# Ledger of designs, part 61: peptides against a protein of PDB entry 8BZL

Target 1, 228 residues: chain A of PDB entry 8BZL
Amino acid sequence: SYDRAITVFSPDGHLFQVEYAQEAVKKGSTAVGVRGRDIVVLGVEKKSVAKLQDERTVRKICALDDNVCMAFAGLTADARIVINRARVECQSHRLTVEDPVTVEYITRYIASLKQRYTQSNGRRPFGISALIVGFDFDGTPRLYQTDPSGTYHAWKANAIGRGAKSVREFLEKNYTDEAIETDDLTIKLVIKALLEVVQSGGKNIELAVMRRDQSLKILNPEEIEKYV
Target 2, 242 residues: chain B of PDB entry 8BZL
Amino acid sequence: SRRYDSRTTIFSPEGRLYQVEYAMEAIGHAGTCLGILANDGVLLAAERRNIHKLLDEVFFSEKIYKLNEDMACSVAGITSDANVLTNELRLIAQRYLLQYQEPIPCEQLVTALCDIKQAYTQFGGKRPFGVSLLYIGWDKHYGFQLYQSDPSGNYGGWKATCIGNNSAAAVSMLKQDYKEGEMTLKSALALAIKVLNKTMDVSKLSAEKVEIATLTRENGKTVIRVLKQKEVEQLIKKHEEE

## One batch from the design tools (peptide; aimed at target 2 R16)

Design b1_p18_7 (made by RFdiffusion4)
Pose (drawn by RFdiffusion4):
Structure b1_p18_7 (pose): chain A 225 residues (1-47, 50-199, 201-228), chain B 238 residues (1-200, 205-242), chain P 18 residues (1-18); non-standard residues A62 YCM
Amino acid sequence: SYDRAITVFSPDGHLFQVEYAQEAVKKGSTAVGVRGRDIVVLGVEKKAKLQDERTVRKICALDDNVCMAFAGLTADARIVINRARVECQSHRLTVEDPVTVEYITRYIASLKQRYTQSNGRRPFGISALIVGFDFDGTPRLYQTDPSGTYHAWKANAIGRGAKSVREFLEKNYTDEAIETDDLTIKLVIKALLEVVQGGKNIELAVMRRDQSLKILNPEEIEKYV
Amino acid sequence: SRRYDSRTTIFSPEGRLYQVEYAMEAIGHAGTCLGILANDGVLLAAERRNIHKLLDEVFFSEKIYKLNEDMACSVAGITSDANVLTNELRLIAQRYLLQYQEPIPCEQLVTALCDIKQAYTQFGGKRPFGVSLLYIGWDKHYGFQLYQSDPSGNYGGWKATCIGNNSAAAVSMLKQDYKEGEMTLKSALALAIKVLNKTMLSAEKVEIATLTRENGKTVIRVLKQKEVEQLIKKHEEE
Amino acid sequence: DTTELNAFHNAEEKEEEE
């Protein structure tokens, strides 16, 4: 089979294929995640008439208690999502507990890292925001990128214009903003309205403590706008 | 040998996949192919690129392929690659029926093939398939459906779409004329002739298939030349 | 198939020239 080293070091210690994978992420639609007190919210920018909205969604459930949003190559993302879904079931089988948000994040990150050091393969061209709750009810938000690095965040953005949205969230992520569920959802819509020039072209989802993923209707989003 | 390896599965500096983009270029030079969803069925309209006089026409169709009892598809791009992929679609549909004893839902069949196409872009060092496919079908979950896939493995559901030559002009005509939720098969047939009239008119130059439900059973039929010649006459009056 | 392949390779050559 094909064994060519695709990801290699360059002078100065750069891994060019990874950096190029990060450029693919920037070409993706904006995704925003905010961790609230008892709620986590994901929002994504949408790119059309005659298209079925159900089929092209950027927010996916990995397990009953974990879901994710992504930016970048949409085909690579389907592969990573299905790999994570299979791992969530393997964990329930072996440990008899649902996966922690951290566990599945570590799994997705290590999968991505393997694709930066394996022969015959290019890196995954996606970043992911992963949200959910632990056994003790603690809300979580993690980010993964193509290098395999992962971190936890109070709030974050990935994809096109992520730097601008991040700077908005830094100034606006306060206790008042995450005091209630309505204000937590509102902060995500405001963060997206910063780069979407829009309001009717946004998808949004909410996850509450042990209540599973709820995707908001267009009519419910129009009320906030 | 590293010298002769064209490295078909790498990123460009901008995060692009050049082989995928070049494959899409090949599809843009293929025969026009469009699909339209309606309340009582789904249709595929295709430009025949085999319009030579000395051709025999031995099959019931040239560009429209039955995948299983409830599904059909059409292709744009490299014909040989399309043969490989359509044979694989039939195998996936049969594997699902064997396992679950029920027909494969349409989206599950599209996802399964797209995973194969995505793998060719990430590993193996091979050129990708130069094929875009339109899928039409019916399942107990979502009823009548239309899907499109491209060489990278991406797919989407559409009420109407077009692939191949002059597809951008065709998508424009569909946005203007397609009445969302009010289309019947007869009106969708009229719109298909209208769209192919601009982007290309003769019955020998076009191929039309319809998918409908009759007595709880799916019917996939290629329209005879007589029915197509009558549809062309009905439009010229407009 | 010849037309599609020609288009593929023409697009490849054009990209190399850029």

Design b1_p18_7_s1 (made by RFdiffusion4, then SolubleMPNN; from b1_p18_7, 13 letters changed)
Fold by OpenDDE base, seed 4:
Structure b1_p18_7_s1 (fold): chain B 228 residues (1-228), chain C 242 residues (1-242), chain A 18 residues (1-18)
Amino acid sequence: as target 1 above (228 residues)
Amino acid sequence: as target 2 above (242 residues)
Amino acid sequence: DEVQEKAMEEARRRRERE
């Protein structure tokens, strides 16, 4: 009975709806994020797009602002709500504070939004985790991860979704200062990490790169194949 | 019985708030946090459970949060709830500073948050916060202070206390070893290591698994310092030699 | 406050019994 309660503790102190939302994330496509020296890279597993599905509608990497982008794992519909709220906040911040958001700020905003949905009557948790990457106005690259509970942390590298364990294990072994010494090496690290869980090589990887003082660039399959 | 368990803000026939009790149960599974008041300072010691190689060490501490120049806190329980509450503490402290042009007294900050916690136990459709906090601070009214608050919105001042995993055992040890009126920050640090070594579910206490912050007064200013790993290692080594 | 304190004490006693 407690497992059906949206916003109540179990007798043993569990929030089952949050835990179940985390299970929804684990069913999601794998996403990986890596912070380099002057680059942030997001990679996502491309699910086999149904032959008749418009590939443009299946974007798992999106810009929140010019200096921030997000990948997610879990419920796509839930992600749209979070993304839209985050975009509005980024624009509002630029208007009211006259500066772009820091990556931490927008992550905290998203985290707070998620947390409120774990404590509000009649609302279920968001069934998404997110990797949020970008540059602060001082040019510092950042990577944050947030989960359905609203918890967030800063990372050097991380992964979310169904293959996250294997990708994290790879990153724990291979993330070194040498491995991120150049932008190209950082991109290569992300691709190699995703290849631990993606069977069909570069064709099934979506890769986005943000360099210092540059906009988000989504790499085409041909560009990805150059790194494999 | 089930009707009272599933609703956040209803008394049981026995007058119990089960959701508050269950929130406290969630805190019992959290990493241990300890606070000790000394004559010359106050400290927080917290168990670090999440040691990941890929974490960005941008944060001063995982479990210890600076609230303002004169206060810090440690948290046990649901991390996301803790983030919301620690942010609220900072906002309350800043609003007070702006309004009165002086730092908020320690107890007033604790009380303001406790009123928020209590409201989440009384107003329908909200669950309690699954978080207990230890607060350390200095103010001109009471000097060095240590407070504890829980999901109910209750709080108290302490000379030494513990929250989270094995907190009852830790409190028992603190009661035995705490020397009232004779506690120096140095002796408090040694006591913290002693208690953590016995209460943490670890085979061996290591500096990577312990965060310690001290709050002292230097030249009429509050200094909040997180101990370096080497300093914690020295404290552990000293304890092992005794 | 007294009801909350009792609830806290009961919750503490419950944890001490485990």
Scores: peptide ipSAE 0.023, ipTM 0.522, DockQ to the pose 0.043
OpenDDE base, seeds 1, 2, 3, 5: peptide ipSAE 0.018, 0.019, 0.017, 0.000; ipTM 0.553, 0.635, 0.634, 0.516; seed 3 fails the geometry check

Design b1_p18_7_s2 (made by RFdiffusion4, then SolubleMPNN; from b1_p18_7, 10 letters changed)
Fold by OpenDDE base, seed 5:
Structure b1_p18_7_s2 (fold): chain B 228 residues (1-228), chain C 242 residues (1-242), chain A 18 residues (1-18)
Amino acid sequence: as target 1 above (228 residues)
Amino acid sequence: as target 2 above (242 residues)
Amino acid sequence: DETVLKAYEEAKERREKE
């Protein structure tokens, strides 16, 4: 009965709808984020696109602003709502504060939005986790992760989705100052991390890179293969 | 009973608010937080559970939050709920400061948040916050203070208390060892380590798993300090040598 | 945040009426 209710506490103190939303995330395609010295990198597992689907329409990495990008795992429709609200907030912040959002600020905004959907009547939790990367106005690279509950933390590296455990284990072993010494090494680290869970090489990886004072760049398959 | 479990917070036939009780159960599974009031300061001690190698911020404190220059809190329960409430506390404190040009009295800040918590137990379509808080502070009215609040919006002042996992056992130990009127901050720190060592489900207490913050007065100013890992290690070592 | 603020304002109004 609790599994079909609005987000309420179970007798043992669990919020089952939040936990089930987390299960929806675990079924999602794997996403990885890594913070380098002067670079942030997002990688996502490409799902086998149906033969008739335009590959260009399935983007799992989205810009929130010029200085912030997000990857997600879970329900794509839910992600779209979060992304749109975050984009509006980024623009509003630029207009009202006359500066771009910090990565922490927009992460907190998204986290608060998610939390409200766990506590409001007639609403279910968002079935998404997100990796949010970017640069603060001072040029500091940042990586944050959010989950369906509305929690958020800053990370050096993290992963979400179905392969997240294996990818995190890889990153825990291989994330060193030496491994992120250069932009190329950082990109290589992300690719290697994704290859722990992606069977078919560079063709099944989407990679996005943001460097200091540069716009988001999505790497093409040929560029990815150069790092493999 | 099941009908009342799945609805907005309403009274059962027995007059119980099950959603509030269930929120309290959620807190019981959270890491332990202690508060101890001393003559010369107040402290919070909290269990640190999330030790991840890939965390970017060396969280000076995962569970202890500075609210303003004169107050800090620790949280037990749902982290996302805690973040919302902690932010609200900061906003309330800041608005008061702007309006009255003086810091908000400790109890008034606690009460303001408790009203919000209570509202989430009374208004339809909302669930209780799954969070208990310990508050430490100083004000010119009552000096050093320690408060506890729960999901119901109830609060109380304490000399020493505990929330989260094994809180009942911790409170019993605090009652036995707390000496009213004779408690120094040094003795309070030792007591906190003693209680945590017994209440945390760990074979050996380590400094990496314990966060401690102290609130003191120096030269007429409040000083909130999170103890460094080395300082916590020394406290643990002293306890092991006794 | 809006929900929390609304709850606070409603609670404040109730106290002021009390």
Scores: peptide ipSAE 0.000, ipTM 0.488, DockQ to the pose 0.091
OpenDDE base, seeds 1, 2, 3, 4: peptide ipSAE 0.000, 0.000, 0.000, 0.000; ipTM 0.594, 0.489, 0.598, 0.486; seeds 1, 2, 3, 4 fail the geometry check

Design b1_p18_7_s3 (made by RFdiffusion4, then SolubleMPNN; from b1_p18_7, 12 letters changed)
Fold by OpenDDE base, seed 5:
Structure b1_p18_7_s3 (fold): chain B 228 residues (1-228), chain C 242 residues (1-242), chain A 18 residues (1-18)
Amino acid sequence: as target 1 above (228 residues)
Amino acid sequence: as target 2 above (242 residues)
Amino acid sequence: DKVEEEAMEAARRRREAE
């Protein structure tokens, strides 16, 4: 009998496969998200792209819809599955409800998907955490985080991956209403937070910005250096 | 024995469902939730874990969920499992309302979820939900009600009960101090604070670490209210003065 | 269900022993 139960409780009440998936996330590149007043910003640590890798193919920040984007930490292959399903759901929602998803809605969808993979036979948990940012239809900026267990919460700012502890400690000290008063200050806050764990400045940072009523903009290295 | 620990929920040679027992163990490490039935209402009191400063304040309650106009629940255990079950409770309640044009009776909602929980213990390739729930509600059949359900799909009605960390000690305290037929909502709130102060793994009980919801009837309508931090502070202060 | 009740009691005893 194939032991189809991949994710089972330990005698101590732990889901080891979920805990191990969380360890896979901790090995991932650092990602940070910050909600400003009228802006959401995602930043990701660029691993040294092997000289032969096309820089265009290593995007760690992706759009889910026109009003929602996601960064992740952990297994890239697992992330692709989640991203594709989330994109399909965003399009389905537009067709059936005639409105774009709320950031909470799509986060809950992703969280439910992850949770099902912790309880479904023959399936392992997703080895990813995600930061999901965007704007609701009313123009409210949102930031959510999900983990391999399928939990999700709303955040003002958060970080995931290898450097997440240091970045969170920085954000806990420096996230104030004054620090996010302008779009530029919010971007600077994200860059400064990433610089706690990223060496060599703006060249090793991927930064994406979504402003109110604007599409996702990925900043080029020159644009990032202006904020450093 | 070890061979049954890693498999789907199957019976051991001794007739035990180890995966259900282990799910209950996971709940034992969760924050404390208690429920108390009074003559004039029902309450839930739950331990609030330290909220990270960066959490968005939009979360009205971490552990207490409104299900419909007449019911709420509190959860102990795996948060993601709890979110799935609380969503299912809401869907069941809404489907019933649409079908019958009346609110679902409290026990029927609890039973419907318990059947789902049980199915996750019986069908191959599913793990139990690592969640216990306390339900508070009002219906025209039984009035104010308090229920508890566990990962097995078992449930029971209670006058007072507790789930999560130190639940056994809490239940013992509730048994000692609960006065049947004389319990007012005010007395129940005081009892909740007394029990939480002794059972929470905190040096000092503070209002920031406690969520309390009350369910009452006003003018023939159910009112579910989460107590403000100031109200909880007053309850704690009153307990410290006694 | 007697089996579930025994499982609940066994789980309680383990928690009381820790």
Scores: peptide ipSAE 0.022, ipTM 0.517, DockQ to the pose 0.059
OpenDDE base, seeds 1, 2, 3, 4: peptide ipSAE 0.011, 0.008, 0.020, 0.010; ipTM 0.618, 0.511, 0.622, 0.619; seed 4 fails the geometry check

Design b1_p18_7_s4 (made by RFdiffusion4, then SolubleMPNN; from b1_p18_7, 12 letters changed)
Fold by OpenDDE base, seed 1:
Structure b1_p18_7_s4 (fold): chain B 228 residues (1-228), chain C 242 residues (1-242), chain A 18 residues (1-18)
Amino acid sequence: as target 1 above (228 residues)
Amino acid sequence: as target 2 above (242 residues)
Amino acid sequence: DEKERKAYEEARERRLKE
């Protein structure tokens, strides 16, 4: 019955489809984001890529624009839809406003999109949480998180996915001004946080770094090993 | 009977809109929000439930939103729904200002949003908004005002009211302690703390868990101010000494 | 989930009695 696919309130006031979408996110691979002083860092747990799978096709960190990138946890297909729409909006904003989006702006756009899918019949919520990082035009680093409900907040550091609880606990203890004093220390913090849930070290971590006025850089395994 | 629970725009045999009722149930589990009208101002007080150390912005106001220069609101319910509605309120207010070159009257803004809420209960393909709002404002027609709206699109003006968790108990307390015609903003603040202390499921009320905003008139201008944590601490301390 | 179904039904009955 198509009626089961709609997001409606239960008698106890729950939106079960949203809650179930959040559960789908919790089954996803872990992603972590940290805002440093002049750097934003995303780290993602690499699932063992099947030997025959092209590693290039399995990117969990995607650029939305030159100044914004996103990591996600949950349904990859859902993520693709969100990413594509966000990219279009980023380009549209550049054309209409003649400036890049702020990280907050694009986050709010994504959040609004997600919220609409929780309130429209015939559509299910997106099974995705996202960490959105980047730099505003003024050079301010930003980190936002959004969930299937369309809720979003700004963070100093956060994690999503299967190991998010452990990673967050680590970050709560270890995120200090001293720990993010330098770009390298910030990167190390992200790696250490991911190592709380990833057993096989640097080979199973994807790391992306965005510095002020620089493009997104995805670190190779050798570069990651230098920080561990 | 189950068929009526899953459809957003059909009446039950008893004449109920279950999805609206269920939305109200969701709001009942949300953080408490209070509104109190005084002679010299109006206030909102809201419970802060989500205190996270890793939040980038010290959310001075998680649940209280400035709508325009003369109005603010507090929300109880689904945060994402609240964000959509508060944005809509701001847009409506701005469009009115552009069209008429004066700020929108408070009740008109409330009514405009309530019409939207109502539409989501009557037209198929949508669920009700899981949000109740308290509105505070000032206009030249009625002065200081407090309104409440719910997912059905119903609204009313109030001297004091509460939405969210333990709202019924809070309303009862407000009824007992609210002195009509004698309520100052200072006394309203004290009353808000008193009621929150009893209605919040916390052993001890702390300033970190409470947001308060006041709306006053100073020199012919509306001033909306979110109280600083230190000010809230002082109010709590005063209550404890009482 | 049987637990969810039970909770749903109990909540419904409570709301119908109010």
Scores: peptide ipSAE 0.033, ipTM 0.561, DockQ to the pose 0.060
OpenDDE base, seeds 2, 3, 4, 5: peptide ipSAE 0.015, 0.024, 0.028, 0.024; ipTM 0.634, 0.628, 0.536, 0.531; seeds 2, 4 fail the geometry check

Design b1_p18_8 (made by RFdiffusion4)
Pose (drawn by RFdiffusion4):
Structure b1_p18_8 (pose): chain A 225 residues (1-47, 50-199, 201-228), chain B 238 residues (1-200, 205-242), chain P 18 residues (1-18); non-standard residues A62 YCM
Amino acid sequence: SYDRAITVFSPDGHLFQVEYAQEAVKKGSTAVGVRGRDIVVLGVEKKAKLQDERTVRKICALDDNVCMAFAGLTADARIVINRARVECQSHRLTVEDPVTVEYITRYIASLKQRYTQSNGRRPFGISALIVGFDFDGTPRLYQTDPSGTYHAWKANAIGRGAKSVREFLEKNYTDEAIETDDLTIKLVIKALLEVVQGGKNIELAVMRRDQSLKILNPEEIEKYV
Amino acid sequence: SRRYDSRTTIFSPEGRLYQVEYAMEAIGHAGTCLGILANDGVLLAAERRNIHKLLDEVFFSEKIYKLNEDMACSVAGITSDANVLTNELRLIAQRYLLQYQEPIPCEQLVTALCDIKQAYTQFGGKRPFGVSLLYIGWDKHYGFQLYQSDPSGNYGGWKATCIGNNSAAAVSMLKQDYKEGEMTLKSALALAIKVLNKTMLSAEKVEIATLTRENGKTVIRVLKQKEVEQLIKKHEEE
Amino acid sequence: MSFAEKMEEIEELNEEEE
């Protein structure tokens, strides 16, 4: 089989294929995640008439208690999502507990890291925001990128214009903004309206404590706009 | 040998996959192919690129392939690659029926093939398949459906779409004329002739298939030349 | 995105690179 080293070091210690994978993420639609007191919210920018909205969604459930949003190559994302879904079931089988948000994040990050050091393969061209609750009810938000690095965040953005949205969230992520569920959803819509020039072209989802993923209707989003 | 390896599965500096993009260029030079969803069925309209006089026409179709009892598809791009992929689609549909004893839902069949196409872009060092497919079908979950896939493995559901030559012009005509939720098969047939009339008119140059439900059973039929010649006459009056 | 929209985007990117 094909064994060519694709990800290699360059002078100065750069891994060019990873950096190029990060460029693929920037070409992706904006995704925003905010961790609230008792709620986590994900929002994504949408790119069209005659298209079935159900089939092209950027927010996916990995397990009953964990879901994710992504930016970058949509085909690579389907592969990572299905790999994570299989791992969530393997964990329930072996430990008899649902996966912690951190556990599945670590798994997705290590999968991505393996694709930066394996022969015959290019890196995954996606970043992911992963949200959910732990056993003790603690809300979580994590980010993964193509290098395999992962971190926890109060709020974050990935994809096109992520730097601008991040700077908005830094100034606006306060206790007042995440005091209630309605204000937590509102902060995500405001963060997206910063780069979407729009309001009717946004998808949004909410996850509450042990209540599973709820995707909001267009009519419910129009009320906030 | 590193010298002769064209490295088909790497990123460009901008995060682009060049072989995928070049494959999409090949599809843009293929025969026009479009699909339209309606309340009582789904249809595929395709430009025949085999319009030579000395051809025999031994099959019931040239560009439209039955995948299982409830599904058919059409292709744009490299014909040989399309043969490999359509054979694989039939195998996936049969593997699902064997396992669950029920037909494969349409989206599950598209996802399964797209995973194969995505793998060719990430590992193996091989050229990707130069094929874009339109899928039409019916399942108990979502009823009548239309899907499109491209060489990278991406797919999407559509009420109407077009692939191949002059597809941008065709998508424009569909946005203007397609009445969302009010289309019947007869009107969708009329719109298909209208679209192919601009982007290309003769019955020998086109191929039309329809998918409908009759007595709880799916019917996939290629329209005879007589029915196509009558549809062409009915449009010229407009 | 449709095939046509994706092709337009690829052409625009090629023009920018030139």

Design b1_p18_8_s1 (made by RFdiffusion4, then SolubleMPNN; from b1_p18_8, 6 letters changed)
Fold by OpenDDE base, seed 4:
Order: structure tokens, then sequence, then C-alpha cells
Structure b1_p18_8_s1 (fold): chain B 228 residues (1-228), chain C 242 residues (1-242), chain A 18 residues (1-18)
């Protein structure tokens, strides 16, 4: 019965609803994040858009603010709630503090939101992990990952979703200072990492790039193919 | 029994809070954290389990958190719960500083968090925090201090203690080897390595798997220092030679 | 006895009863 209740401890000290939310993430499309020297890159697996589906409505990478973007794996509906709350917080921070959020700040906000949904009555955990990338006001590139539990850590590179294990293994082998020496090499690293789990090359990859003092750029398929 | 363990934290017929007990079970599976009080300082030693090549070492440490200039803590249990509680500790400490223009006394900070923990065991619709904490600090009232708190909101001051995996065995070893009144920070560090070597489920203790922080007083200021990997390696090597 | 110590004792008691 512990697995069907609101998030409570099992006799063995497990939070089954959190663990099951993590299973929902593992069913999600793969997302990858890499921090370069002066660039952050997010890549996501494009599921074949169902015939007649508007591609506009299938965005897995979204801006939270001008300096922060997020990719997610898991329940899309849950992600919308988190994204909207994060966007409101980013705007509120600009109004109250007169500076944009740091990537850590907004990650902590999202993590705290997720954690509260693991401890509040009548609420289930969010069925999403997120990769949050961006630049701090000092121009430092950042990558954070957060889970359904509300944990978060900073990463050089990471992956979430179905293919995350294979992608992470690739990144552990291939992430070097030389591999991220240039923006183009960093982009190439993300594409190569995704190709470990994505079939049919650049057509099934969504790639977003944020450079220092630049807005989020979504690469088109032709731009992606140049790196393959 | 089943009716009491699956609901909000309520008393069993036997007067037990099963959700609190189960939260403590979660802590028992966490990496080992040690605290040792010495005459000239306090230390925390924690097992590092998450060694990932791709981690960006932005944090002071994985398991040891600076709370303010005079206090640090280590955590055992659910990391997300720990993050919430450590943030709350920082907020409490900062609010006190702003209000009173002096640092919060160590025990008062611990108590304030323990009241929050307790509330999560008493008020409906919430689970307990699955976290135990060790606190190290210095204040003008009691000098160097070590505290432990659990999911119930209970806390105590300690000369040496352990939380997380194999904590009972570690505490037994600490009781045997801790010399009251004669404990230097140097001897405390050696004791921490000795205990961790026996309580960690590793074939060989390595510096990569151990985080150590010391809290000392230098020139009338508190200094919180995380030991470098080379320093930890030297401590391990010294232990292997004894 | 701390709450933690009591919980450890209860665990031991349960392990001995099993």
Amino acid sequence: as target 1 above (228 residues)
Amino acid sequence: as target 2 above (242 residues)
Amino acid sequence: MSFAERMEEIKREKEEEA
C-alpha cells in the first residue's frame, strides 16, 4: 500500500512515489547538456512527430529567462508547471533584486519546488528531471541537473531520459578540455553523444546553443548536419 | 500496524511514530558522517559516495555545508531534504544576525531547525524529513561544539558521534578510543580515519571517498577548512603505517 | 537514551525476534 499513498516512507525508508517518478523520467526522451568554455549546449531526442502534429507544440527545450534555458525528460504536463513557475520567479527576481537570476538560484528554486511536492499532502512528485543551463551575470557558463526528488547538482556534462546511461558513458569517455576547446567542438560533442541513442542522425535531434551574452539559439536541421 | 505506517505521522497504539522510524531507516543507508570535538577544534568527516567524473565541483563539499562563519554541518539521508534544511539553517542564521547584530549561538540554530523537524512530525499532511545532521560550531558561550539532530526534532550535544551507515559500530569505536580532555584536532583526525576505515564498506580507504572539514579558531576568528585530497591521503597513509 | 539510540535498539529487538 505504501506505493499508492501520498509520498510517505516505506518501512525500509524508501519514498516509492519519488522512485516511481524517476521511472517516469527514464521513459522520457533523452536530453543532454554540456558546458563548454564560453557556451552551453542542450540536445534532445526528437521523437518522430506524429503525422499532423504541430512541431511548435513539441518543444523540449525552453527559455526560462534570457540567460537560462531548460531541457527536461518525463511528463510534459508536469514540465509546463515547473517552467511556468520558474519563469515567474525569474521575472520576479529581476523586479525585486534588479538582476537576472543565477543558474544556481533558479535551479535551487525548481529543486525546492520539486522537494515540496514530495512532502506535501495530496501531492505527487513531479515526474520530470531537468537540465538547466545558462550564464551567470559574470559570464560563467553553468549546467545543473535536477530530479523528481528535488536534488540538484552542477555538472560539466550530463544526460537524462531513456538513453541517459549510454550518453553519460560516452560523455565520461569523451569530455575533455580538448573536446570543449571551441564552441564548434562542444556542439559536436553533444551531437556525437546523442547519436549514441538517436537513430537517423540530425533529423531526430533538437539542439539549442547559448553563448555568452547571446540569446538562446535553436539550430535548424541543416545547421546540425554541418556538425555530423 | 499497517494503518499507522501508511498514513500521516500518527501514534501507533504502542506510542510509536512509524514514519519517523522509517525516516531514520533511510538515514541508515546514507554515507557515514562523523563528528569529533577536540580541545582546539571540531571536525566533520563524511563518506563521499558520488564520485562522478562529470560533476562540476562548485560546492564546498558534497556532504559538508557551511552555514555561517562559525558553523558547518554534515548530512545523512535524503539529499533533497538536506538541501531544504541547510538552506533553512542559513536563513535562520542570517535573520538572527540581522536582528541582533551578532552571530546566532550554535545551540539556538540547532534548536530552531529541530522545531521545524518536529513540526513536520506533528502537523498533518507532511512526512518527516529523512535527514540527520551533525553540526559543528564555535560561539562565545560554549566554545567549540558538536551537535546531532534526527528526523524527530531531537538533538543533543556530543564529544564524538556518527550518523548514517554503520553509525552504531562507529559510535562504539568512538566510545572506546575517545580520550576525554586529551583530544587534539590532530588526534581527532587520526581517530576519524581509523573509524571510517572500519565502518565504510570499502576494501581500501581512499582520499577520493572521504571529505574532512575542520573548524578552528585563529586570531579570534573561526576558520572552516576542507582538507585537501593530499592531506587526507597523508592521514590515510599514516593510519596504514600504525 | 537518544531517540536514535532507541530506534537502533528497536531494530535490534526486531532482528532478534525474526
Scores: peptide ipSAE 0.018, ipTM 0.508, DockQ to the pose 0.041
OpenDDE base, seeds 1, 2, 3, 5: peptide ipSAE 0.013, 0.015, 0.000, 0.000; ipTM 0.516, 0.510, 0.603, 0.501

